# Designs tried in a protein design run: peptides against a protein of PDB entry 4U39. Part 13

Target 1, 302 residues: chain A of PDB entry 4U39
Amino acid sequence: SIKVIGVGGGGNNAVNRMIENEVQGVEYIAVNTDAQALNLSKAEVKMQIGAKLTRGLGAGANPEVGKKAAEESKEQIEEALKGADMVFVTAGMGGGTGTGAAPVIAQIAKDLGALTVGVVTRPFTFEGRKRQLQAAGGISAMKEAVDTLIVIPNDRILEIVDKNTPMLEAFREADNVLRQGVQGISDLIATPGLINLDFADVKTIMSNKGSALMGIGIATGENRAAEAAKKAISSPLLEAAIDGAQGVLMNITGGTNLSLYEVQEAADIVASASDQDVNMIFGSVINENLKDEIVVTVIATG

## One batch from the design tools (peptide; aimed at target 1 Q264 A267 V285 I286)

Design b1_p11_4_s1 (made by RFdiffusion4, then SolubleMPNN; from b1_p11_4, 5 letters changed)
Fold by OpenDDE base, seed 3:
Structure b1_p11_4_s1 (fold): chain B 302 residues (1-302), chain A 11 residues (1-11)
Amino acid sequence: as target 1 above (302 residues)
Amino acid sequence: MKILYFYSGKR
């Protein structure tokens, strides 16, 4: 089974976005120290952590409170994650609960023998220096606790959105990028396509790889496959080129009109931009909600 | 303390 655990406010918003976009074949778990915020989750499983420590009033933007809250609730987290083959831990880094609890939850998942993937955001620069420093500590702790850690630099989202985009929409786009990171992997396992990957293929690419980068490309029209692939490998979300990656996981998602030719064309472009000795795996997914769009997701590991 | 399993599966 695949479990997605959203940790704290940002993680729970991302999980809500996943549910709203009908990401299939996954179980959703919402975790928070704030009981009121947790009640707004759309997840089937809702877990309040650190009830004694926080009394449901949240972590006060303190990562140490988030950490201790997860430690207080360790047995309940273990029970919720038990029997998962794969666990996605999603959080916005820089806050109290997400920053402190996500590494503890990730370690619990890993200790249970699940393939543990972190999908987290760095805060926007405008959220202030304190959040950036807290995020850096949380990301460092996540690296030790996961098999693969996808880090989304929120400031790079500002390069792909309109300059007039309201701050609230920039946060919504961060939640959407977290969704795309989880879905880009989970769909390869859970959703049938033209080319299916098994869990063992994904596990080979993602086990004990440390940090990963994600690129996303979306296109329409006659050359949509090539354009989506080119956008993915040149994505602002890639803090480095995919050249030099030890492993590449690629998802090519399209509508019912996705052709095998388009899948091959996209795969060839990503392969040509990667090292010759890269361990590349690719899958295709059919999403009926993507009428004329192709979405290419590239995850570079190592 | 109470994991509120909202079991959607009330028959």
Scores: peptide ipSAE 0.030, ipTM 0.520, DockQ to the pose 0.018
OpenDDE base, seeds 1, 2, 4, 5: peptide ipSAE 0.010, 0.017, 0.022, 0.014; ipTM 0.406, 0.534, 0.560, 0.453; seeds 1, 2, 5 fail the geometry check

Design b1_p11_4_s2 (made by RFdiffusion4, then SolubleMPNN; from b1_p11_4, 6 letters changed)
Fold by OpenDDE base, seed 2:
Structure b1_p11_4_s2 (fold): chain B 302 residues (1-302), chain A 11 residues (1-11)
Amino acid sequence: as target 1 above (302 residues)
Amino acid sequence: MKILHFFSGKR
């Protein structure tokens, strides 16, 4: 089974966005130290952590409180994650709960023998230096606790949205990019397409790989596959080019009109931008909601 | 009817 665990405010917003976009074949778990925020989760499983420590009032933006809250609730986290083959741990880094609890939850998932994937954001520079420093500590702890860690630099979201985009919409786009990172992997396993991957394929690319980069491209029209692939490999979300990656996981998602030719064209573009010795795997997903859009997601590991 | 499981750390 695949489980997605949203940790703290940002992680729970991302999980809500996944549920709203009907991401299939996954079980959703919402974790928070704030009981009021947790009540707003759409997840089937809701877990308040650190109830003794925080009394449901949240972590006060302190990662050490988030950490201790997850440690207090270890047995409940183990029970909720039990029997998962794969666990996505999603969080906004820089806060209290997400930064502190996500590494503890990830370690619990890994110790249970699940393929553990972190999908996390770095805070925007405008959130201030304290959040950036807290996020750096949380990301470091996540690297040790996961098989693969996808880090989304929120400042790069400002390169893909209009400069006049309200701050609230920039956070919604961060939630959407977290969704795309989880869905881009989970759909390859859980959602039938033109080319299906198994869990063993994904496990080969993602097991003990450390940091990963994610690129996303969306396009429409006659050259939509090529355009989406080019946008994915040149995505501002990629902190480096995909050259030098040891592994590449690619998702090509389209509507019911997605052709095998378009899938191959997109795969060839990503392969041509990757090293010759790269372990590239790609899958194709049909999403009827995309109609004429193609979405290419590239995850580079190693 | 999705049963919402709420785990409170109250033993």
Scores: peptide ipSAE 0.022, ipTM 0.568, DockQ to the pose 0.019
OpenDDE base, seeds 1, 3, 4, 5: peptide ipSAE 0.019, 0.007, 0.022, 0.018; ipTM 0.492, 0.434, 0.532, 0.500

Design b1_p11_4_s3 (made by RFdiffusion4, then SolubleMPNN; from b1_p11_4, 6 letters changed)
Fold by OpenDDE base, seed 5:
Structure b1_p11_4_s3 (fold): chain B 302 residues (1-302), chain A 11 residues (1-11)
Amino acid sequence: as target 1 above (302 residues)
Amino acid sequence: MKILYFFSGKR
């Protein structure tokens, strides 16, 4: 089974966004130290952590409280994650609960033998230096606790949105990019497409790879496959070029009109931008909601 | 939908 665990406010917003976008074949778990915020989750499983420590009042933006809250609730986290083959841990780094609890939860998933993937955000620079420093510590702890860690630099989202985009919409776009990171992987396993990957293929590319970069490209029209692939490999979300990656995971998602030729064209572009010795796997997914759009997601590992 | 709440039980 595939489980997605949203940790703290940002992680729970991302999980809500996944549920709203009907991401299939995954079980959703919402984790928080704030009981009121947790009640607003759309997840089927809701877990309050650190109830003795925090009394449901949240972590007060302190990562050490988030950490201790997850440690207090270890047995409950273990029971919720039990039997998962894959666990996505999603969080916004820089806060109390997400920053402190996500590494503990990731380690629990890994210790249970699940393929553990972190999908986390760095805070925007405007959220201030304290959040950036807390995020850096949380990301470092996540890197040790996961098989693969996808880090989304929120400041790079400002390069792909309109300059007039309200702050609230920039946060919604961060939640959407977190969704795309999880869905881009989970759909390859859980959603039948033109080319399906098995869990063993994904495990080979993602197991013990450490940090990963994600690029996303979306296009329409006659050259949509090539354009989406080119946008993905040149995505502002990529902090480096993919040519140095040891592994590449590619998702090509389209509507019912997605052709095998378009899949091949997109795959050839990503392969040509990668090292010759790269372990590349690619899958294709059909999403009827995409109409004439193609979405290419590239995850570079190693 | 069964909402499963895992609350650390107050003893």
Scores: peptide ipSAE 0.028, ipTM 0.551, DockQ to the pose 0.017
OpenDDE base, seeds 1, 2, 3, 4: peptide ipSAE 0.012, 0.025, 0.023, 0.026; ipTM 0.417, 0.494, 0.527, 0.538; seed 1 fails the geometry check

Design b1_p11_4_s4 (made by RFdiffusion4, then SolubleMPNN; from b1_p11_4, 6 letters changed)
Fold by OpenDDE base, seed 3:
Structure b1_p11_4_s4 (fold): chain B 302 residues (1-302), chain A 11 residues (1-11)
Amino acid sequence: as target 1 above (302 residues)
Amino acid sequence: MKILYFFVGKK
């Protein structure tokens, strides 16, 4: 089974966005220290952590409170994650609950023997230096607690959105990028296809790989596959080129008109941008909500 | 490079 656990406000917003986009074949868990915020979750499983410590009033933007809240609720987290083959831990880093609790939850998932993938954001620079420093500490703790950690640098989202994009929409785009990171992987595993991915191959690429880079490309028109692939490998979300990666996960999502030629063309572009000895897994997904769009997601590990 | 082609079915 695949579980997606959203931790704190940003993680829960991302989980809500995943549910709204019908990310299939996953169980959703919302975790928070704020009981009122947790009630707004669309997840079937809602877990209040640190009820004794916080009384449901949240972590006060303190990561140590988030950490202690997860430690207080360890047995409940273990029960909720038990029997998962894969666990996605999603959070906005820099806050109290997400920053402090996400590493603890990730470690619990890893100790249960699940393939544990972190998908987290760094705060925008405008959220202030304190949040950036808290996020750095939380990301460092996440690296030790996961098999693979995808870190989304929110400031790079400002390079892909319109300059007039309101701050609230920039946060919604961060939630959407978190969704794309989880969905780009989960769709390869959980969606029944003509050829099913062996979960052992995913484990080979993602187990004990540390930090991973994610690129996303979207295009339309006659060359949409090639343009989406080129945008993915040159994405502002990539902090480095993918050429040195030991493993690559590629998802090609299109509408009902997605051709085998387009899938091959996009895969060849990503393969050509990768090391010759890279382990590459790619999948194609048909999403009937995509009209003329192709979405290429690339995750580089190692 | 091992390229595994996966046609993951209809959503």
Scores: peptide ipSAE 0.030, ipTM 0.623, DockQ to the pose 0.100
OpenDDE base, seeds 1, 2, 4, 5: peptide ipSAE 0.021, 0.020, 0.021, 0.027; ipTM 0.555, 0.550, 0.568, 0.666; seed 5 fails the geometry check

Design b1_p11_5 (made by RFdiffusion4)
Pose (drawn by RFdiffusion4):
Structure b1_p11_5 (pose): chain A 294 residues (1-190, 197-206, 209-302), chain P 11 residues (1-11)
Amino acid sequence: SIKVIGVGGGGNNAVNRMIENEVQGVEYIAVNTDAQALNLSKAEVKMQIGAKLTRGLGAGANPEVGKKAAEESKEQIEEALKGADMVFVTAGMGGGTGTGAAPVIAQIAKDLGALTVGVVTRPFTFEGRKRQLQAAGGISAMKEAVDTLIVIPNDRILEIVDKNTPMLEAFREADNVLRQGVQGISDLIALDFADVKTIMKGSALMGIGIATGENRAAEAAKKAISSPLLEAAIDGAQGVLMNITGGTNLSLYEVQEAADIVASASDQDVNMIFGSVINENLKDEIVVTVIATG
Amino acid sequence: SIPNAVTIHSS
């Protein structure tokens, strides 16, 4: 019983993207103060929060509103989260709802005893000071409220995509990366949570590599361990979760080769949760998701 | 094999 909660607009898209990618084994909850944006969620459960406070008009990039909105819906949320073994709280930080509400929701999930993993994006630098400041204040709050917070620096999306990809696609990729963050773990739980719990505190950074071709598992792993999303050296990690996903042509040669690349770059005595998952919708593509904690 | 790893292979 793992629940992925998209909070605010940032999470709304990630949840959508996860659903779009048919990510299995999770119950999705889209939570928003913005009734209009929420009605776009492909989530079966759409929780409008702060209905009394925001009247479906959203938080206006005011984290305080997203927070008060979440606090207002404190009871509705617990109801939705009860029975969750694990809650992914996925949101965009810098907003109002995502920045405000996610800590409230993730904290509720944490109090509910669920393994609370918050997977959020820090706003692009270009989103400006308000977005940066609020997320920083927000990311700070997400850390206090989750067991593990995987923070995806959107600015690093721009190093990854072609220098000329339009902003719309840059935001879109941030959504996918958020989805890639949650799927990277949720695919490994579809298993004693104490395992993953022992891997889940402090902040966490993740990396992704995608490759195709003859030498792809290594290409993917190398790209994953060196990826701009992954800002710090992995040898600094106390725990590392590795996810290898490929087509039905995923060989153990490829899997271990990528594992060897990720492993050699990690500490030798590192705790590791490693999985490889076959995605029939993949052909020659392979995706390595690496999440380091420490 | 990676020491201290929980290893999972799934389809």

Design b1_p11_5_s1 (made by RFdiffusion4, then SolubleMPNN; from b1_p11_5, 6 letters changed)
Fold by OpenDDE base, seed 3:
Structure b1_p11_5_s1 (fold): chain B 302 residues (1-302), chain A 11 residues (1-11)
Amino acid sequence: as target 1 above (302 residues)
Amino acid sequence: MIPNATVLHLK
């Protein structure tokens, strides 16, 4: 089974966005120290952590409170994660609950023997230096606790969105990029396509790989496969080029009109931008909600 | 008292 755990405000918003986009084949768990925020989750499983410590009033933007809250609730987290083959831990880093609790939850998942993937955001620079420093500490703790950690630099989202985009929409786009990171992997396992991957293929690329980068490309029209692939490998979300990656996981998602030619064309572009010795695996997914769009997701590991 | 995790068993 695949479990997705949203941790704190940003993680829970990402989980809500996944549910709204009908991401299939996954179980959703919302975790928070804020009981009021947790009630707004669309997840089937809702877990309040640190009820004694916080009384449901949240972590006060303190990562140490988030950490201690997860430690207080360890047995409950273990029970919720038990029997998962794969666990996604999603959070906005820099806050109290997400930053402090996500590494503890990830470690619990890993100790249970699940393939543990972190999908987290760095805060925007405008959120201030304190959040950036807290995020750096949380990201460091996540690296030790996961098999693969995808880090999304929120400042790079500002390169994708219009300059006039309201601050609230920039946060919604961060939640959407977290969704795309989880869905780009989970769909390869859970959703049939033209080329299906198994869990063992994904595990080969993601097990004990440490940091990973994600690129996303979306295109329409006659050359949509090539354009989506080119956008993915040149994505602002890639803090480095995919050259030098030891492993590449590629998802090619399209509508019912996605052709094997388009899948091969996109795969060849990503392979040509990768090292010759790269362990590349690719899958295709059919999403009936995509009419004329192709979405290429690239995850570079190692 | 926030109720414990109500596992809504979808029947």
Scores: peptide ipSAE 0.022, ipTM 0.504, DockQ to the pose 0.017
OpenDDE base, seeds 1, 2, 4, 5: peptide ipSAE 0.008, 0.007, 0.008, 0.006; ipTM 0.437, 0.418, 0.458, 0.390

Design b1_p11_5_s2 (made by RFdiffusion4, then SolubleMPNN; from b1_p11_5, 5 letters changed)
Fold by OpenDDE base, seed 3:
Structure b1_p11_5_s2 (fold): chain B 302 residues (1-302), chain A 11 residues (1-11)
Amino acid sequence: as target 1 above (302 residues)
Amino acid sequence: MIPNAVELHLK
């Protein structure tokens, strides 16, 4: 089974976005120290952590409170994650609950023997230096606790969105990029396509790889496959080029009109931009909601 | 409180 655990405000917003986009084949868990915020989750499983420590009033933007809250609730987290083959831990780094609790939850998942993937954001520079420093500590702790950690630099989202994009929409886009990171992997396992991957293929690319980068490309029209692939490998979300990655996981998602030619064309572009010795795996997914769009997601590991 | 998700498609 695949479980997605959203930790704190940003993680729970991402989980809500996944549910709204009907991401298939996953179980959703919402975790928070704020009981009022947790009640707004769309997840079937809602877990308040650190009820004694926080009394449901949240972590006060303190990662140590988030950490201790997860430690207080360890047995509850273990029971909720038990029997998962794969666990996605999603959070916005820099806050109290997400930053402190996500590494503890990830370690619990890993200790249970699940393939543990972190999908987290770095805060925007405008959130201030304190959040950036807290995020750096949380990301460091996540790297030790996961098999693969996808880090989304929120400031790079500002390169993709219009300069006039309101701050609230920039946060929504960060939640959407978290969704795309989880869905781009989970769909390869859970959603049928033209080329299906098994869990063993994904496990080979993601087990004990440490940090990963994600690129996304979307295109329409006659050359949509090539354009989406080129956008993915040149994505601002890739803090480095995909050249030198030891592993590449590629998802090519399209509507019912997605052709094997388009899948191969996109795969060839990503392979040509990768190292010759790269372990590349690719899958295709059919999403009827995309109609004329192709979405290429690239995850570079190692 | 981060408000409800508006669908921004990454262009």
Scores: peptide ipSAE 0.006, ipTM 0.414, DockQ to the pose 0.023
OpenDDE base, seeds 1, 2, 4, 5: peptide ipSAE 0.000, 0.006, 0.006, 0.000; ipTM 0.419, 0.441, 0.423, 0.405; seed 5 fails the geometry check

Design b1_p11_5_s3 (made by RFdiffusion4, then SolubleMPNN; from b1_p11_5, 4 letters changed)
Fold by OpenDDE base, seed 2:
Structure b1_p11_5_s3 (fold): chain B 302 residues (1-302), chain A 11 residues (1-11)
Amino acid sequence: as target 1 above (302 residues)
Amino acid sequence: SIPNAVELHLK
């Protein structure tokens, strides 16, 4: 089974966005130290951690409280993750619960033998230096606790959205990018397409790879496959080129009109931007909601 | 049989 565990406010917002977009073939778990925030989760499984430590009042933006809360609730986390083949740990780094608890939860998943993938955000620069420093510590701890860690730099989302985009919409876009990171992988396993991957293929690319970068491209029209692929490899979310990556995971998602030619065209563009010796795997997914859109997701590992 | 991703990369 595939489990997605949202940790703290940002992780739970991302999980809500996944549920709203009907991401298939995954089980959702919401984890928080704030009981009121946890009640707003759409996840089937809701877990309050650190009930003795926090009394459901949250972590007070302190990562050490988030860490201790997950440690207090270790047995409950183990029970919730038991039998998962793959675990996505999603969080907004820089806060208390997400930053502190996500590494502990990831380690629990890894110790259970699950392929453990972190999908996390760095805070926006406008959230202040304290959040950036806390996020850096949380990301460092996540790297040691996961098989692959996808880090989304929120400041790069501001390059994709309009300059007049309200702060609340920028956070919603961060939640959507977290959704795309999880869905871009989970759909390759769980959702039938033109080219299906198995869990073993994904495990080969993602097992013990450390940090990963994600690029996303969306396009429509006659050249939509090529345009989406070009946007993915040049995505502002890629803090570095995909050149030098040891592994590349590619998802090509389209509507019912997605052709094998378009899939191949997109794959060739990503391959041409990658090293010759890269271990690249790609899958295609059919999503009837995309109509004329193609979404290309590229995850570069190593 | 739809070629798996590995078969498409080897052509």
Scores: peptide ipSAE 0.012, ipTM 0.474, DockQ to the pose 0.112
OpenDDE base, seeds 1, 3, 4, 5: peptide ipSAE 0.000, 0.000, 0.000, 0.000; ipTM 0.397, 0.407, 0.403, 0.374; seeds 1, 5 fail the geometry check

Design b1_p11_5_s4 (made by RFdiffusion4, then SolubleMPNN; from b1_p11_5, 5 letters changed)
Fold by OpenDDE base, seed 3:
Structure b1_p11_5_s4 (fold): chain B 302 residues (1-302), chain A 11 residues (1-11)
Amino acid sequence: as target 1 above (302 residues)
Amino acid sequence: SIPNAVELFLK
């Protein structure tokens, strides 16, 4: 089974976005220290952590409170994650609950023997230096607690959105990128396509790899496969080129008109941008909601 | 008051 656990406000917003986009084959868990915020979750499983510590009033943007809240609720987290083959831990780093609790939850998942993948955001620079420093500490703790950590630099989202994009929409885009990171991997396992991967294939690329980078490309038209692949490998979300990666996981998602030729064309472009000795695994997914679009997601590990 | 989306994200 695949479980997605959203931790804190950003993680819960990402989980809500996943549910709204009908990401299939996963169980959703929402975790928060704020009981009012948790009540707004669309997740089937809602867990208030640190009820004694916080009394449901949240972590006050303090990562140490988030950490202690997860530690207080360890047995509840263990029970909720038990029997998962794969656990996605998603959070917005820099806050109290997400930053402090996500590493604890990730460690619990890993200790249970699940393939543990972190998908987290760095705060925007405009959120201030304190949040950046808190996020750096949380990311460092996540690296030790996961098999693979995908870090999305929110400032790079500002490169792909219009300059006039309201701050609220920039946060919604961060939630969407978190969704794309989880869905880009979970769909390879849970959703049938032209080329299906098993959990073992994904596990070979993601087990004990540490930091990972994610690129996303979307295109339409006659050359949509090639354009989507080129956009993915040159994505602003990639803090470095995919050259030098030891492993590449690629998802090619399209509508019912996705051809094997388009899948191969996209795969060849990503392979050509990767090292010759790269362990590349690619799958295709059919999403009927994508009429004319192709979405290429690349996860570079190692 | 229900926290706005920004407030939720920051938690």
Scores: peptide ipSAE 0.005, ipTM 0.363, DockQ to the pose 0.016
OpenDDE base, seeds 1, 2, 4, 5: peptide ipSAE 0.000, 0.000, 0.000, 0.000; ipTM 0.416, 0.369, 0.387, 0.362

Design b1_p11_6 (made by RFdiffusion4)
Pose (drawn by RFdiffusion4):
Structure b1_p11_6 (pose): chain A 294 residues (1-190, 197-206, 209-302), chain P 11 residues (1-11)
Amino acid sequence: SIKVIGVGGGGNNAVNRMIENEVQGVEYIAVNTDAQALNLSKAEVKMQIGAKLTRGLGAGANPEVGKKAAEESKEQIEEALKGADMVFVTAGMGGGTGTGAAPVIAQIAKDLGALTVGVVTRPFTFEGRKRQLQAAGGISAMKEAVDTLIVIPNDRILEIVDKNTPMLEAFREADNVLRQGVQGISDLIALDFADVKTIMKGSALMGIGIATGENRAAEAAKKAISSPLLEAAIDGAQGVLMNITGGTNLSLYEVQEAADIVASASDQDVNMIFGSVINENLKDEIVVTVIATG
Amino acid sequence: LPPNTVSLHAS
């Protein structure tokens, strides 16, 4: 019983993307103060929060509103989260609802005893000072409210995509990366949570590599361990979760080769959760998701 | 893999 909660607009898209990618084994909850944006969620459960406070008009990039909105819906949320073994709280930080409400929601999930993993994006630098400041204040709050917070620096999306990809696609990729963050774990739980719990505190950074071709598992792993999303050296990690996903042509040669690359770059005595998952919708593509904690 | 690895494989 793992629940992925998209909070605010940032999470709304990630949840959509996860659903779009048919990510299995999770119950999705889209939570928003913005009734209009929420009605776009492909989530079966759409929780409008702060209905009294925001009247479906959203938080206006005011984290305080997203918070008060979440606090207002404190009871509705617990109801939705009860029974969750694990809750992914996925949101965009810098907003109102995502920045405000996610800590409230993730804290509720944490109090509910669920393994609370918050997976959020820090706003692009270009989103400006308000977005940056609020997320920083927000990411700070997400850390206090989750067991593990995987923070995806959107600015690093721009290093990854072609220099000329339009902004719309840059935001879109941030959504996918958020989805890639949650799927990278949720695909490994579809197992004693104490395992993953022992891997889940402090902040966490993740990396992704995608490759195709003859030498792809290594290409993907190398890209994953060196990825701009992954800002710090993995040898600094106390725990590392690795996810290898490929087509039905995923060989153990490829799997271990990528594992060897990720492993050699990690500390020798590192705790590791490693999985490889076959995605029939993949052909020659292979995706390594690496999440380091420490 | 490191000695403290929980290794998982899924299809």

Design b1_p11_6_s1 (made by RFdiffusion4, then SolubleMPNN; from b1_p11_6, 5 letters changed)
Fold by OpenDDE base, seed 4:
Structure b1_p11_6_s1 (fold): chain B 302 residues (1-302), chain A 11 residues (1-11)
Amino acid sequence: as target 1 above (302 residues)
Amino acid sequence: LPPNSTVLHFK
């Protein structure tokens, strides 16, 4: 089974966005120290952590409170994660609960033998230096606790949205990018396409790889596959080029009109931008809602 | 949330 755990406010918003977008084949777990925020989760499983420590009043933007809250609730987290083959841990780094609890939850998942993937955001620069420093500590702790850590630099979202985009919409886009990171992997396993991957293929690319970069490209029209692939490999979300990656996971998602030629064309573009010795795996997904749209997701590991 | 419910399963 695949489990997605949203940790704290940002992680829970991302999980809500996944549920709203009908991401299939995953079980959703919402984790928070704030009981009121947790009540707003759409997840089937809701877990309040650190009930004794916080009394459901949240972590006060303190990562040490988030950490201790997860430690207090370790047994409940273990029971909720038991039997998962794969666990996604999603959080907004820089906050109290997400930053502190996500590494603890990830370690619990890894200790249970699940393929543990972190999908987390760095705070925007405008959230202030304190959040950035807290996020750096949380990201460092996540790297030790996961098999693969996808880090989304929120400031790069400002390069893909209109300059007049309200701050609230920039956060919604961060939640959407978190969704795309989870869905881009989970769909390869859970959703049929022209080329299916198994869990063993994904596990081979993602096990003990540490940091990963994610690129996303979306296009329509006659050259949509090539355009989507080019956008993915040049995505602002990539803090570095995909050259030098030891592994590449590629998802090519399209509508019912997705051709094998388009899948091959997109894969060839990503391969040509990667090292010759890269272990690249690619899958295709059919999403009837995309119609003429192709979405290419690239995850570079190593 | 009931004070003792650390985990809620919504069916």
Scores: peptide ipSAE 0.059, ipTM 0.624, DockQ to the pose 0.016
OpenDDE base, seeds 1, 2, 3, 5: peptide ipSAE 0.032, 0.025, 0.023, 0.000; ipTM 0.557, 0.531, 0.502, 0.413

